# Peptides against a protein of PDB entry 5NXQ: the designs that were tried, part 41

Target 1, 114 residues: chain A of PDB entry 5NXQ
Amino acid sequence: EIQIPVSMAAEEEYLRSKVLSELLTDTLENDGEMYGNENEVLAALNGAYDKALLRLFASACSDQNVEKALSLAHELKQDRALTAAVKISERAELPSLVKKINNIREARYEQQLK

## One batch from the design tools (peptide; aimed at target 1 K51 R55 A58 K87)

Design b2_p28_4_s1 (made by RFdiffusion4, then SolubleMPNN; from b2_p28_4, 8 letters changed)
Fold by OpenDDE base, seed 4:
Order: sequence, then C-alpha cells, then structure tokens
Structure b2_p28_4_s1 (fold): chain B 114 residues (1-114), chain A 28 residues (1-28)
Amino acid sequence: as target 1 above (114 residues)
Amino acid sequence: MNEKQYQEAVAFVNSQEDFSLDELVEEL
C-alpha cells in the first residue's frame, strides 16, 4: 500500500465530500428522495467533510498559518466541528484563533435565533 | 444527481474510516 501524505489525503477527502455533499443537497431540495437513504448519506458526507477540514485545520495550525486556519474554520458546517477546532487551537497555543473561532460560533447562534 | 454519482457518494461514505469527530480531535 502506498502511503499518501496526510495533507494530500485530507484535501482530496475535503474536495470529494464537498462536491458530493453539494450535489446531494441540491438533489434533495429539488427532487426529493429517490433511494430512501439520501439523508443518511448526506449526513455522512457532511461528517466526512468536517473531518477532512479539521485535518487541514490542524495542519494549518501546525504551520502557524492562522489566516488559513481561520478560513478553514469558516467552512466548517457543524457546531461540534467548530468546538473541535477550538480544542485544536488551544493545543496549538493559538489563543487569538480560539477567540476568533468562538466568535464564529456565537455568530451562528445569533443567526439561528433569527 | 444521477445514479452513478449517488453510488459514488455511497462508496465514498463507506470507504471512510469509522471513527468519530471527537476521536479525530484526540488523535490530532
């Protein structure tokens, strides 16, 4: 088995999950369910998406690329993924990034209230 | 989304390692 670098693998998973998630989301919104398990598949895709992003996020943190890390955090879908990003940022000793990610979370909470 | 694309999505999902997001964070 050929070992693929983590960052390359994560980027591939990110792109694949992103495209598939978007396609399936649009399909469900416009055409509805056809196979009966689309919502489960979509949930899994979105999970894979966030997991891939978190790998990229961790890599960015390791590189001390705060700007890239923050950009990636904005793309995270699930609140639990943002929480994960905070934890990673804390471990990376990037308090400014922690604050900014928490601001993202708070902003999303406010949006949900509207 | 056509059937082939959906099958690709299912295959992709099934190929993913079975671990939670929390477990991932612990590994990072």
Scores: peptide ipSAE 0.639, ipTM 0.931, DockQ to the pose 0.865
OpenDDE base, seeds 1, 2, 3, 5: peptide ipSAE 0.637, 0.639, 0.638, 0.639; ipTM 0.930, 0.930, 0.931, 0.930

Design b2_p28_4_s2 (made by RFdiffusion4, then SolubleMPNN; from b2_p28_4 with E3K E11A E14K E18D E19Y T20S)
Fold by OpenDDE base, seed 5:
Structure b2_p28_4_s2 (fold): chain B 114 residues (1-114), chain A 28 residues (1-28)
Amino acid sequence: as target 1 above (114 residues)
Amino acid sequence: MNKEQYEEAVAFVKSQPDYSLDELVEEL
């Protein structure tokens, strides 16, 4: 049985969901709906995207690689995913990372209010 | 995005395991 490492699988899922999400987003913005369920597919893609990133994020935290973890956190799309990242960081006992992720959240809130 | 790419996207989405983000956090 061929086993794929969790990190490798997560990386693949991240890349695949990222590319597909970007392509579909651009398609919807430029061409509109063609099949009728593109928005649902996109939402699911974005969900998968964040989940994959969180797996990578958790791995980075376990490695005590705060810089990598923070970089990954910046790529998260959903606020709930950032919240998840905070929780993971807390479990990993990385308070500096917690603060930095919260800063990301705050920055996004400010942009949303504009 | 062409039809083949869209079909890939749909297939990818359908292949995803059914779990919530919260459940993922609990697992990690």
Scores: peptide ipSAE 0.675, ipTM 0.943, DockQ to the pose 0.890
OpenDDE base, seeds 1, 2, 3, 4: peptide ipSAE 0.673, 0.670, 0.673, 0.674; ipTM 0.942, 0.942, 0.943, 0.943

Design b2_p28_4_s3 (made by RFdiffusion4, then SolubleMPNN; from b2_p28_4 with E4K E7Q E11A E14N E18D T20S)
Fold by OpenDDE base, seed 5:
Structure b2_p28_4_s3 (fold): chain B 114 residues (1-114), chain A 28 residues (1-28)
Amino acid sequence: as target 1 above (114 residues)
Amino acid sequence: MNEKQYQEAVAFVNSQPDESLDELVEEL
């Protein structure tokens, strides 16, 4: 049995969810709903997307690759996912990364208030 | 997005483990 490394599997899930999410988002914005459940599918895709990213993020933290981790954090969609990234960073004892991710959260909060 | 692509999206979603984000974070 061929075992696929967790990072490779997560990368595949990330890419797949990203492409599908983008395609579906564009479809909904341009053409609207056709089947009636697109929003549910999209929400699930975005959820899978963030979870995949968090797996990659955790791997980057484990490697102490702060730059990669930060880049991945910027790709996270949900605020709850950013919160998750902070927790992972804290467990990895990367305080600088914690601060930077919190800055991302604050920036998004400010954007939402507009 | 064509019908085949949408079917792929649905299949992908349905294949996802029933794991919450919080549960994932706890495991990481």
Scores: peptide ipSAE 0.684, ipTM 0.945, DockQ to the pose 0.876
OpenDDE base, seeds 1, 2, 3, 4: peptide ipSAE 0.683, 0.683, 0.681, 0.682; ipTM 0.944, 0.944, 0.944, 0.944

Design b2_p28_4_s4 (made by RFdiffusion4, then SolubleMPNN; from b2_p28_4 with E3K E11A E14K E18D T20S)
Fold by OpenDDE base, seed 5:
Structure b2_p28_4_s4 (fold): chain B 114 residues (1-114), chain A 28 residues (1-28)
Amino acid sequence: as target 1 above (114 residues)
Amino acid sequence: MNKEQYEEAVAFVKSQPDESLDELVEEL
């Protein structure tokens, strides 16, 4: 049995969900709905996207690769995913990363208020 | 996005494990 490492699987899921999400987003913006369930599919894609990223993020934290972890955190779409990243960072005892992720979250809050 | 790509997206979504984000965080 061939087992794919978790990180490789997560990377594949990330890339796949990213591409599909981007394509579907563009389609919806340019052409609108065709099948009627595109928004649901997109929401699910974005959910999968963030979950995949969080797996990669956790791996980066485990490797003590704060720079990579932070880069991945910037790619997270949902606020709840950023919150998750903070929790993971806290458990990994990476306070500097916690602060930086919270800064990302605060920046997004400010953008939403505008 | 063409029909084939959309079908791929649907298939991908349907293949995803039934796991919440919170559950994932707990496991990580």
Scores: peptide ipSAE 0.679, ipTM 0.943, DockQ to the pose 0.880
OpenDDE base, seeds 1, 2, 3, 4: peptide ipSAE 0.678, 0.677, 0.677, 0.677; ipTM 0.943, 0.943, 0.943, 0.943

Design b2_p28_5 (made by RFdiffusion4)
Pose (drawn by RFdiffusion4):
Structure b2_p28_5 (pose): chain A 114 residues (1-114), chain P 28 residues (1-28)
Amino acid sequence: as target 1 above (114 residues)
Amino acid sequence: DEELEEEYEEIIDEAEELIEEKREEEEE
């Protein structure tokens, strides 16, 4: 059986999780539950989404592509995932990227105050 | 919540290993 590189597999998992999360969110926001495990599936789905997105984020940092990494960080869902992205940026010694990601966290916190 | 934090820490360790491997390839 064909082996898939972790980097390439992360892109597909990110996209899949993005599609499935959007579909299941539309189902829960309009029709509610039908099968019985949608809420738990959506929660695991958003978790797999950010995890795959953080792997792509790390590849962008490894490639010193700060711009690509920031765009990936913008697509993150969980606030705790943004925290994880900051730590990855620090471990990659990209201080300029840390500041821009921390601006995203502050901006979301400002929406939390409204 | 704690499980999710642990999972992010595992991703962060993997990402550190990846960065170290990439820096070693550049030095070679």

Design b2_p28_5_s1 (made by RFdiffusion4, then SolubleMPNN; from b2_p28_5, 11 letters changed)
Fold by OpenDDE base, seed 1:
Order: structure tokens, then sequence, then C-alpha cells
Structure b2_p28_5_s1 (fold): chain B 114 residues (1-114), chain A 28 residues (1-28)
């Protein structure tokens, strides 16, 4: 069985999920309704999207590519995904990245308070 | 939901394994 490298598989899933997430978002913003379960579908797509991103994020962390990892973290949509990114960063022993991701989380909290 | 949270935990575990393997390879 040919095993595809995790990074390549993650890239494919990321691109797929990104496109679908963007299309769904645009549809909801424009029409506001699809099949009556739009929020659930969007959540599922966002979950898949973040999951794919986290795999890319892990790869970047394993390469100690902090700038790439941080860029990917900014693209994460869910707070729980950012929490996961922090855990991964801690395991990778990248404290500067941990701090920067926590700053992203704090910034989003502040935005929600407005 | 709970299923998605479990999936995220699995991704974290997978990531941690990848990182540890990378560390071991670097030390060799």
Amino acid sequence: as target 1 above (114 residues)
Amino acid sequence: DEEEEEELEEVVEEAEKLIEEAKEKKKE
C-alpha cells in the first residue's frame, strides 16, 4: 500500500475544505439559506478545514518553521483549533509560537466583546 | 460537538507523534 506523506494529504484536504468553506460562506452571506441545516453544514466544513490546517501546522512545527506555523494559525477558524495549535506548539518546544497563538486568541476574544 | 472534539484530539496526538519522531531524527 502506497502511503502518501501526511503533509501532502493534508494539503489536498486543506485546499478542498478551504474552497468548500469559502463557497458555503459566500452562499450564506448572499442567500442566507440552503437546505435548512446550513449552520450544521458550515460547522462540519469548518471542522474539516481546521483539522486539515492543524496537520499542516504540525508539519511546520516539526520543521521548526515558526513563521509558516504562525501564518497557518491565523487561518484557523475555531477557538478549539487554536487551543489544539497551542498544545502542538508546546510539544514542539516553541514557546514564542505559543505566546503568539495565545495573542491571536486574546485578540479574537476582544473582537467578540465589541 | 463531541465527535469533532475527539477528532481534534486525534489530530493533536498524531501531531505530537510526528514532532517526537522529528526530534529523534534530528538527534541522530
Scores: peptide ipSAE 0.511, ipTM 0.896, DockQ to the pose 0.794
OpenDDE base, seeds 2, 3, 4, 5: peptide ipSAE 0.502, 0.508, 0.505, 0.509; ipTM 0.893, 0.895, 0.889, 0.896

Design b2_p28_5_s2 (made by RFdiffusion4, then SolubleMPNN; from b2_p28_5, 11 letters changed)
Fold by OpenDDE base, seed 1:
Structure b2_p28_5_s2 (fold): chain B 114 residues (1-114), chain A 28 residues (1-28)
Amino acid sequence: as target 1 above (114 residues)
Amino acid sequence: MEEEEEELEEIVEEAEKLIEEAKKKKEE
């Protein structure tokens, strides 16, 4: 069995999940609930999306590509995924990236308070 | 939610392994 490289698999899953997440979000914003479980579907989809994205993020961190890693972190949807990104950044010994990701988290908290 | 948190922790562990391997290769 030919194993696809993890990075390639992650990129494919990321792109797929991104498109589906955007489409579902747009549909919910315009049409609301269709089947009665769209919120659960969206949450699951966002989880898969963030999972794939975090693997890409890890790869960027391993390459010491801070700018790429930061760009990927901005695309993360869930706070717990940002927390995971912080942990990865700490292990990668990228303190500047840690600070920037924490700033993303703080900014999202402030937006939720408004 | 708990299952997703566990999955995220697994990704963190995988990432840590990847980073450690990359550091090792750089030091060689």
Scores: peptide ipSAE 0.522, ipTM 0.896, DockQ to the pose 0.806
OpenDDE base, seeds 2, 3, 4, 5: peptide ipSAE 0.515, 0.516, 0.518, 0.521; ipTM 0.894, 0.894, 0.895, 0.896; seeds 3, 5 fail the geometry check

Design b2_p28_5_s3 (made by RFdiffusion4, then SolubleMPNN; from b2_p28_5, 10 letters changed)
Fold by OpenDDE base, seed 5:
Structure b2_p28_5_s3 (fold): chain B 114 residues (1-114), chain A 28 residues (1-28)
Amino acid sequence: as target 1 above (114 residues)
Amino acid sequence: DEEYEEELEEVVEEAEKLIEEQKRKEEE
């Protein structure tokens, strides 16, 4: 049995989840029709997407690659995923990254209030 | 979704293990 490196597996899952999320989003935008289960499917795909991203984020934090970690955090869609990213950053002892991720969260909160 | 929150926590735990392992290697 061929063992796939964890990093490669995480990247593959990210790409798969990203493609599926984008395809569904594009379909909704192009067709202009909402079916009953489409939002649920999109939410599930977004969840898988964020989960895959968090594994990449963890790898970046482990490597002390703050710039890469921050870039990945910006790609996270859900607030709960950003919360997870904060927890990971705290364990990595990267307080500057924690602050920057919290700034992302605050900015999104402000956008939702508008 | 409580199930998904648990999955996220598992990812965090995996990440913590990875980070602590790397810290240990850096201290050696």
Scores: peptide ipSAE 0.527, ipTM 0.899, DockQ to the pose 0.807
OpenDDE base, seeds 1, 2, 3, 4: peptide ipSAE 0.524, 0.524, 0.523, 0.517; ipTM 0.898, 0.898, 0.898, 0.890

Design b2_p28_5_s4 (made by RFdiffusion4, then SolubleMPNN; from b2_p28_5, 12 letters changed)
Fold by OpenDDE base, seed 5:
Structure b2_p28_5_s4 (fold): chain B 114 residues (1-114), chain A 28 residues (1-28)
Amino acid sequence: as target 1 above (114 residues)
Amino acid sequence: MEEYEKELEEIVEEAEKLIEEQKKKKEE
């Protein structure tokens, strides 16, 4: 059995989840018809997408690559995933990254209020 | 939601382990 490096596995899962999420999103936009089941599938795909991203984010934090970590954080879709990213950043002792991620969260909160 | 939140917490725990391991390697 060939052992795949964790980073490669995370990247593969990210790409798969991203492609599926994009395909479903495009379908919903193009067909103009939204079914309840489609929304549920989209939510599940978004979850898988964020989990995969968080693993990449963790790798970036472990490498102390703040720039890469921040870029990945911007790609996270769900607030609860951003919360997880903050926790990881705290453990990595990257307070500047914590602040920047919290700024992302605040900006999204403001957008939802409008 | 609770199951998914648990999965996120597991990822956080895995990340913390990875980070601590890398810190130890850097100190060597």
Scores: peptide ipSAE 0.626, ipTM 0.925, DockQ to the pose 0.795
OpenDDE base, seeds 1, 2, 3, 4: peptide ipSAE 0.625, 0.625, 0.625, 0.657; ipTM 0.925, 0.925, 0.925, 0.925; seed 4 fails the geometry check

Design b2_p28_6 (made by RFdiffusion4)
Pose (drawn by RFdiffusion4):
Structure b2_p28_6 (pose): chain A 114 residues (1-114), chain P 28 residues (1-28)
Amino acid sequence: as target 1 above (114 residues)
Amino acid sequence: TWEELNEWYEEHKDDNYDFEEFAENVDI
């Protein structure tokens, strides 16, 4: 059976999680539950989404592509995932990227105050 | 669509999504 590189597999998992999360969110926001486990599926789905996105983020940091990494960070869902991205940026010694990611966290916190 | 969601969920329901722990241990 074909082996898939972890970097390439992460892109696919990110896109799949994005699609399935958007579909299942539309279902829950309009029709509610039907099968019985949609809420737990959506929660796991958003978790897999950010995890795959953090792997792509690490590859962008490894490639010193700060701009690509910031765009990836903008697509993150969980605030705790943005925290994880900051730690990855620090570990990659990209201080300019840390500041820009922390601006995203502050901006979201400002929406939390409204 | 639901079949695909359910199959995907079965593959991933036991995954660990401790992003802080993942960030400390991911390869860069």

Design b2_p28_6_s1 (made by RFdiffusion4, then SolubleMPNN; from b2_p28_6, 13 letters changed)
Fold by OpenDDE base, seed 1:
Structure b2_p28_6_s1 (fold): chain B 114 residues (1-114), chain A 28 residues (1-28)
Amino acid sequence: as target 1 above (114 residues)
Amino acid sequence: TWEEILKYYEEIKDDDFDFDKFADTIEI
């Protein structure tokens, strides 16, 4: 059994989950549900997606790479993932990143209210 | 394809990832 570095594995999972999530999202928007379990599948895909991103995000924070971390945060889908990113940023003592991610979260809240 | 999606879904569906716990415990 070959052990793959966490960052490499996370990048692979990010790419894989991203492509499949986007594909299914587009299908649901254009064609609707066909089998009845698409929403459950999409939720799982989005979970895997954000999980992978957060691993990459944590790595970026560890490297004190705020710009990379912020770019990754913009790609997060779930609010709970954004919340996690804020907590990670706080632990990494990156207050500027905390503010920027909170702005992302607030912007999404406002968009949801429209 | 849907088959590819389902294949990947089967690999990840049992993951009970706790985002909050992860954020608290991941090494920084």
Scores: peptide ipSAE 0.615, ipTM 0.921, DockQ to the pose 0.762
OpenDDE base, seeds 2, 3, 4, 5: peptide ipSAE 0.596, 0.581, 0.589, 0.586; ipTM 0.914, 0.907, 0.911, 0.910

Design b2_p28_6_s2 (made by RFdiffusion4, then SolubleMPNN; from b2_p28_6, 15 letters changed)
Fold by OpenDDE base, seed 4:
Structure b2_p28_6_s2 (fold): chain B 114 residues (1-114), chain A 28 residues (1-28)
Amino acid sequence: as target 1 above (114 residues)
Amino acid sequence: MIEEILNYYNEIKDENFDFDEFADTIEI
């Protein structure tokens, strides 16, 4: 079997998770709960979404593509995923990216308080 | 379509996913 490059696999998982998460969200809004565990399903989908994004993010960092990395960070949903992105940026020795991602985290925190 | 979601969920579900560990180990 042909092995798919990590970036391509991550892109596929990102898109798949994104589409299915949005679909489930819409379903919940329109039809309500069907099986009783949809919130857990959605959480898992969002987890897979952020995980896939982080793989793409790491790839961008590896390529020293700070702009792409930052754009991907903006798409992360969970704060813990943003924290992971900060750590990855630190490992990649990209301090400017670290600062910018922390700014994203702070902005989201402020929005949550409102 | 819900069936597809559930099928994918069964493939990916991991209640113990650790983002911190992931960030430590992912290849850069």
Scores: peptide ipSAE 0.600, ipTM 0.904, DockQ to the pose 0.758
OpenDDE base, seeds 1, 2, 3, 5: peptide ipSAE 0.599, 0.597, 0.598, 0.598; ipTM 0.903, 0.903, 0.904, 0.903

Design b2_p28_6_s3 (made by RFdiffusion4, then SolubleMPNN; from b2_p28_6, 14 letters changed)
Fold by OpenDDE base, seed 3:
Parts: C-alpha cells; structure tokens; sequence
Structure b2_p28_6_s3 (fold): chain B 114 residues (1-114), chain A 28 residues (1-28)
C-alpha cells in the first residue's frame, strides 16, 4: 500500500474538488439540472472542497504563514468551515488572522440579511 | 465530465467530516 503525505493528499483533493465543483456549478447556472441529483452532488463536492481547504489552512497556520492562511480562508464556501478556520487560528495564536476571518464571516452574514 | 463528477461523488458521498471536531483536534 502506497502512503501519500497528508499535505500532498490535501492539495490533490483541493484541486480535484475545486475543478469538479466549478464545472458543475457552471453547468447548473448555464444549462440547469439534467439528471435531478446535481444539487446533491454539488453539496458533496463543496463539502470535500472545504474539508481539503481546512487541512491546507491548518498546515499554513502551523507554518505561521498568515498570508497563505488568509488566502485559503477566503476560498472557504461554508460558514461552518469559516468557524472552524477561526478556531484553528485561535489555537495557532494568530489573533490578526482571527479578526480577518471573522470579518469575512460577518461580511457574508450581512449579504444574507439583504 | 459528468461521468467523472459522478465517479468522484461516489468516493466522497459517505464522508461525515466534522468541521468542529477537526478544528479542535488537528495538530498545529
């Protein structure tokens, strides 16, 4: 059995889920549903996407790479993933990153209220 | 492309990833 490093596996899953999620999103926006289960599939893809991103995010925080961590946080889709990113940032003792991610979350909340 | 999406979907659809638990336990 071949063992793949966690960071490499996370990067691969990030790229794969990103590409497929984007393709399906574009298809739904332009062509609509064809098979009837596209939304369920997309939800799963987006879940895998955020999961992979959070692994990369945690690695960036561990490396104290705030710029990379913030960039990754901006790509997170789900609010629960942003919340997780805040917690990871707190554990990494990166208060400036905590504030910036909370700003992202608050901005998204404001958009939902409109 | 849809065939490839479905193939990947079948690989991940049963994942029950807990974001909060991950955030609490991942090594930093």
Amino acid sequence: as target 1 above (114 residues)
Amino acid sequence: VWEEILKYYEEIKDDDFDFDKFADTIEI
Scores: peptide ipSAE 0.681, ipTM 0.942, DockQ to the pose 0.775
OpenDDE base, seeds 1, 2, 4, 5: peptide ipSAE 0.681, 0.680, 0.681, 0.681; ipTM 0.942, 0.942, 0.942, 0.942

Design b2_p28_6_s4 (made by RFdiffusion4, then SolubleMPNN; from b2_p28_6, 17 letters changed)
Fold by OpenDDE base, seed 4:
Structure b2_p28_6_s4 (fold): chain B 114 residues (1-114), chain A 28 residues (1-28)
Amino acid sequence: as target 1 above (114 residues)
Amino acid sequence: MWSEILAYYNEIKNDDFDFDAFADTIEI
């Protein structure tokens, strides 16, 4: 068996998790729970989603593609994933990206206060 | 579509992904 390049695998998982996460999210919002474990399933989907995104994010940072990295960071759902993105940005020595991602985190914190 | 979601869920549900550890170790 041949190995799929990391970036391609990450893109594939990103797309797959994104579609399924969005479908389930919409279903829950519109219809509510029907099977009883949708929230657990969604959490796993979102985990996979952020995992894939972070791999893409790291790749973007490695390529010094700050704009792409920032765009990907905006799509991250979990705060722990944003924290990871900040750390990756720091390791990549991209201080402007660090600041911008921290701004995303701060904005989300403020939104949670409402 | 729930069946497809569950199928994928079963593939990923046992993935113990540590975001923090990943951020520390991923090649950049």
Scores: peptide ipSAE 0.661, ipTM 0.938, DockQ to the pose 0.791
OpenDDE base, seeds 1, 2, 3, 5: peptide ipSAE 0.661, 0.660, 0.658, 0.660; ipTM 0.938, 0.938, 0.937, 0.938

Design b2_p28_7 (made by RFdiffusion4)
Pose (drawn by RFdiffusion4):
Structure b2_p28_7 (pose): chain A 114 residues (1-114), chain P 28 residues (1-28)
Amino acid sequence: as target 1 above (114 residues)
Amino acid sequence: DEEYEEYLEEQEELAEEEYGELIETALE
């Protein structure tokens, strides 16, 4: 059986999780539950989404592509995932990227105050 | 500013529980 590189597999998992999360969120926001495990599936789905996205974020940092990495950070869902991205940026010694990611967390926190 | 620092600490704790292994190994 064909082996898939972890970097390439992360892109597919990110997109798949993005599609499935959007579909299941539309189902729960309009029709509610039908099968019985949609809430748990959506939670695991958003977790796999950010995890795959953090793997692509690490590859962008390894490639010193700060711009691509910031765009990937913007697509993150969980605030805790933005915190994980900051630690990956620090471990990659990209201080300019840390500041821009921290601006995203502060901006979201400002929406939390409204 | 104090409430924001507490918020950041809570998020860091949760990030270490869920993503700590990925944070340590993602650049390897």

Design b2_p28_7_s1 (made by RFdiffusion4, then SolubleMPNN; from b2_p28_7, 10 letters changed)
Fold by OpenDDE base, seed 5:
Structure b2_p28_7_s1 (fold): chain B 114 residues (1-114), chain A 28 residues (1-28)
Amino acid sequence: as target 1 above (114 residues)
Amino acid sequence: SAAYEEYMKEEEKKAEEEFGELIETALD
């Protein structure tokens, strides 16, 4: 039995989810075809995508690699995922990272209001 | 703002619902 490291498994899941999300998005943008469940599918894919990223994020936090963690946080799609990243950062006792991710959340919120 | 704080509280609930176990165990 092949034992895959957590980071590698997360990367694989991230890439798979990213590709599927992009393919679905491209299809909707280019064809405009609606089946009635696209938003639900996208939400599920985004959830899996963000979950994979959060695992990578946590790994970066464990390595005390704040720069990598922050870069990964920027790749998160959902606000709830950014919130999760904040919570992970708090548990990792990385206050500077907490502040930076909070700034990302605030910036995105502000942009959504426009 | 108060509106932002309320929004963030709701996002915290959603984060807990969707990622709660991950948040709890990710650093183990």
Scores: peptide ipSAE 0.653, ipTM 0.950, DockQ to the pose 0.905
OpenDDE base, seeds 1, 2, 3, 4: peptide ipSAE 0.648, 0.652, 0.650, 0.650; ipTM 0.950, 0.950, 0.950, 0.950

Design b2_p28_7_s2 (made by RFdiffusion4, then SolubleMPNN; from b2_p28_7, 10 letters changed)
Fold by OpenDDE base, seed 4:
Structure b2_p28_7_s2 (fold): chain B 114 residues (1-114), chain A 28 residues (1-28)
Amino acid sequence: as target 1 above (114 residues)
Amino acid sequence: MEEFKEYEKKLEEEAEKEYGELIETALD
């Protein structure tokens, strides 16, 4: 009978997906064994995680809370999610945020070269 | 508290209207 605010629901989804994603990732990294579709499950969890974050990110942009938006962007895992964040930032007319998110993307690219 | 909840709800709704399709299709 109790109604959960939309923002709280989004945060709950984010936290749930984050925990599950991290647990699965840790299991795969530490055990090194895969039995079936763990990669697909992980991808799905990461997708849900990033989508939840993007919703929070979009809300932060709507609130003109650039610092919160940037903080959330740092939590995004997939580059395509960062790309979505850039597009959201562009639509929100937040060029400084666009630049900062692109810096995140560039930094991650450079890290992958190591 | 209620005013805050309503404010946050409205922000989420506005974000969904503006960016919802982008978010839903971004990871496809």
Scores: peptide ipSAE 0.203, ipTM 0.727, DockQ to the pose 0.031
OpenDDE base, seeds 1, 2, 3, 5: peptide ipSAE 0.197, 0.197, 0.200, 0.194; ipTM 0.730, 0.731, 0.723, 0.724

Design b2_p28_7_s3 (made by RFdiffusion4, then SolubleMPNN; from b2_p28_7, 10 letters changed)
Fold by OpenDDE base, seed 4:
Structure b2_p28_7_s3 (fold): chain B 114 residues (1-114), chain A 28 residues (1-28)
Amino acid sequence: as target 1 above (114 residues)
Amino acid sequence: MKEFEEYKKKEEEEAEKEYGELIETALD
């Protein structure tokens, strides 16, 4: 069986999940049809998407590449994923990254209040 | 402020449920 490098596998899963999430989102926005399971499917897709991103994020943290890690964090959709990113950053001993991700979390929360 | 802290706490619990293993092993 063919062995695929972890980084490549993560990128593939990220891209796949991203495309599927975007397609579903576009469908909901354009068609407006609800069958009762779209939100659940979207949540599942977003979860997979964020999980893939978090693996890439962790890799960036391991490389001490704060700029790349921060860029990836901005692509995360769920706050729970941002929370995970904070915890990974803490373990990686990257306090500046922790602060920046927490700022993202606060900003997104404030946007929800509007 | 209280609402935000409660929200964060809940999301942290959800993060642990969904990504706990990933967090634990991410840097190994």
Scores: peptide ipSAE 0.624, ipTM 0.947, DockQ to the pose 0.882
OpenDDE base, seeds 1, 2, 3, 5: peptide ipSAE 0.146, 0.620, 0.352, 0.104; ipTM 0.634, 0.947, 0.862, 0.633

Design b2_p28_7_s4 (made by RFdiffusion4, then SolubleMPNN; from b2_p28_7, 8 letters changed)
Fold by OpenDDE base, seed 5:
Structure b2_p28_7_s4 (fold): chain B 114 residues (1-114), chain A 28 residues (1-28)
Amino acid sequence: as target 1 above (114 residues)
Amino acid sequence: MEEFKKYEEELEEKAEEEYGELIETALD
């Protein structure tokens, strides 16, 4: 019998939520069928996705693996998730990571304004 | 591999202790 470590469980949840959100997105974009609740479901899936990523991000911070943490931060979808990543980085006393994540946020703000 | 898995598990547990509440409330 195989016991899955906590870290592997987090990775599995991330992958699961990612795949599900992508499948739903593809359905909406390619098939054009709307039933009225797809956006809500997508938002919920995106929330789970970001939450799973944040757990992986926090683990990377605990490992002081700034490069891995930053790579994970780039995968976050919601701004509020990036905000959480900043808070985690601050608690981890990783000011360089804080700055880099804020740069991601600023870049996304500028893109939204276009 | 077992050593790696144990290390990763310890990191996840440490992260949960330090940041778990922040993560749980981050998207509320």
Scores: peptide ipSAE 0.425, ipTM 0.870, DockQ to the pose 0.031
OpenDDE base, seeds 1, 2, 3, 4: peptide ipSAE 0.423, 0.415, 0.422, 0.422; ipTM 0.869, 0.867, 0.868, 0.870

Design b2_p28_8 (made by RFdiffusion4)
Pose (drawn by RFdiffusion4):
Parts: C-alpha cells; structure tokens; sequence
Structure b2_p28_8 (pose): chain A 114 residues (1-114), chain P 28 residues (1-28)
C-alpha cells in the first residue's frame, strides 16, 4: 500500500477536517442532533483540524516562510492552538512571527471583552 | 554543511511535533 508523506497527509487532513467541521456545524446550528454523537464528533473534528494545521505551520517555519506561516495561523480555531503556534515559532527562532501571532491572540481576547 | 542543515531541520520538525502532541494531550 502507498505510503503518504506526513507533510502531504497534513494538508489533506486539514482540508477534510475543514469541510467536515463546516458541514457538521451547519447541521447542529439548524437541525440539531440526529445520530447521537454529533457534538463529540465536531469536537474531535476541530481538534484534528488544528493539529493538521499546526503541522503545516511547522513546515512553513522550517522553510523560513514567515508569511505563509502567519496565514496558516490565522486559520487556527482554538485559542490554545494559537498558543501552540507561538511555541513552535519560538522553537523555530522566528521572533517576528511570534509577535504577529501574539497580536492575533490579543485581538481575539479583545472580542472576548465585548 | 548541507547535511548539518538537513539534520537541524529534522530535529526542529521532531521537536515541533512533540509540541503539537503536548497540545493535543492538554486539550483532551
């Protein structure tokens, strides 16, 4: 059976998790539950989404592509995932990227105060 | 020098994966 590179597999998993998460969120916001495990599936789905997105983020940092990495960070869902992205940026010694990611966290926190 | 740079990139990606796995364990 064909082996898939972890980097390439992360991109497909990110997209898949994005699609499935958008579909299941629309189901729960309009129709509610039908099968019985949608809430738990959506929670695991958002977790796999950010995990795959953090793997692509690490690749972008490894490639010193600060711009591509910031766009990937913007697409993160969990606030805790933004924290994980900051730590990856620090590990990659990209201080300019840390500041811009921390601006995203502060901006979301400002929405939390409204 | 090229081999040392490739080893550093592999090490960074292994450490970054460990941060990701820690993040996954925390949010569960």
Amino acid sequence: as target 1 above (114 residues)
Amino acid sequence: EEEEEEEEKEEFLEDAEEIIEEYEEEVE

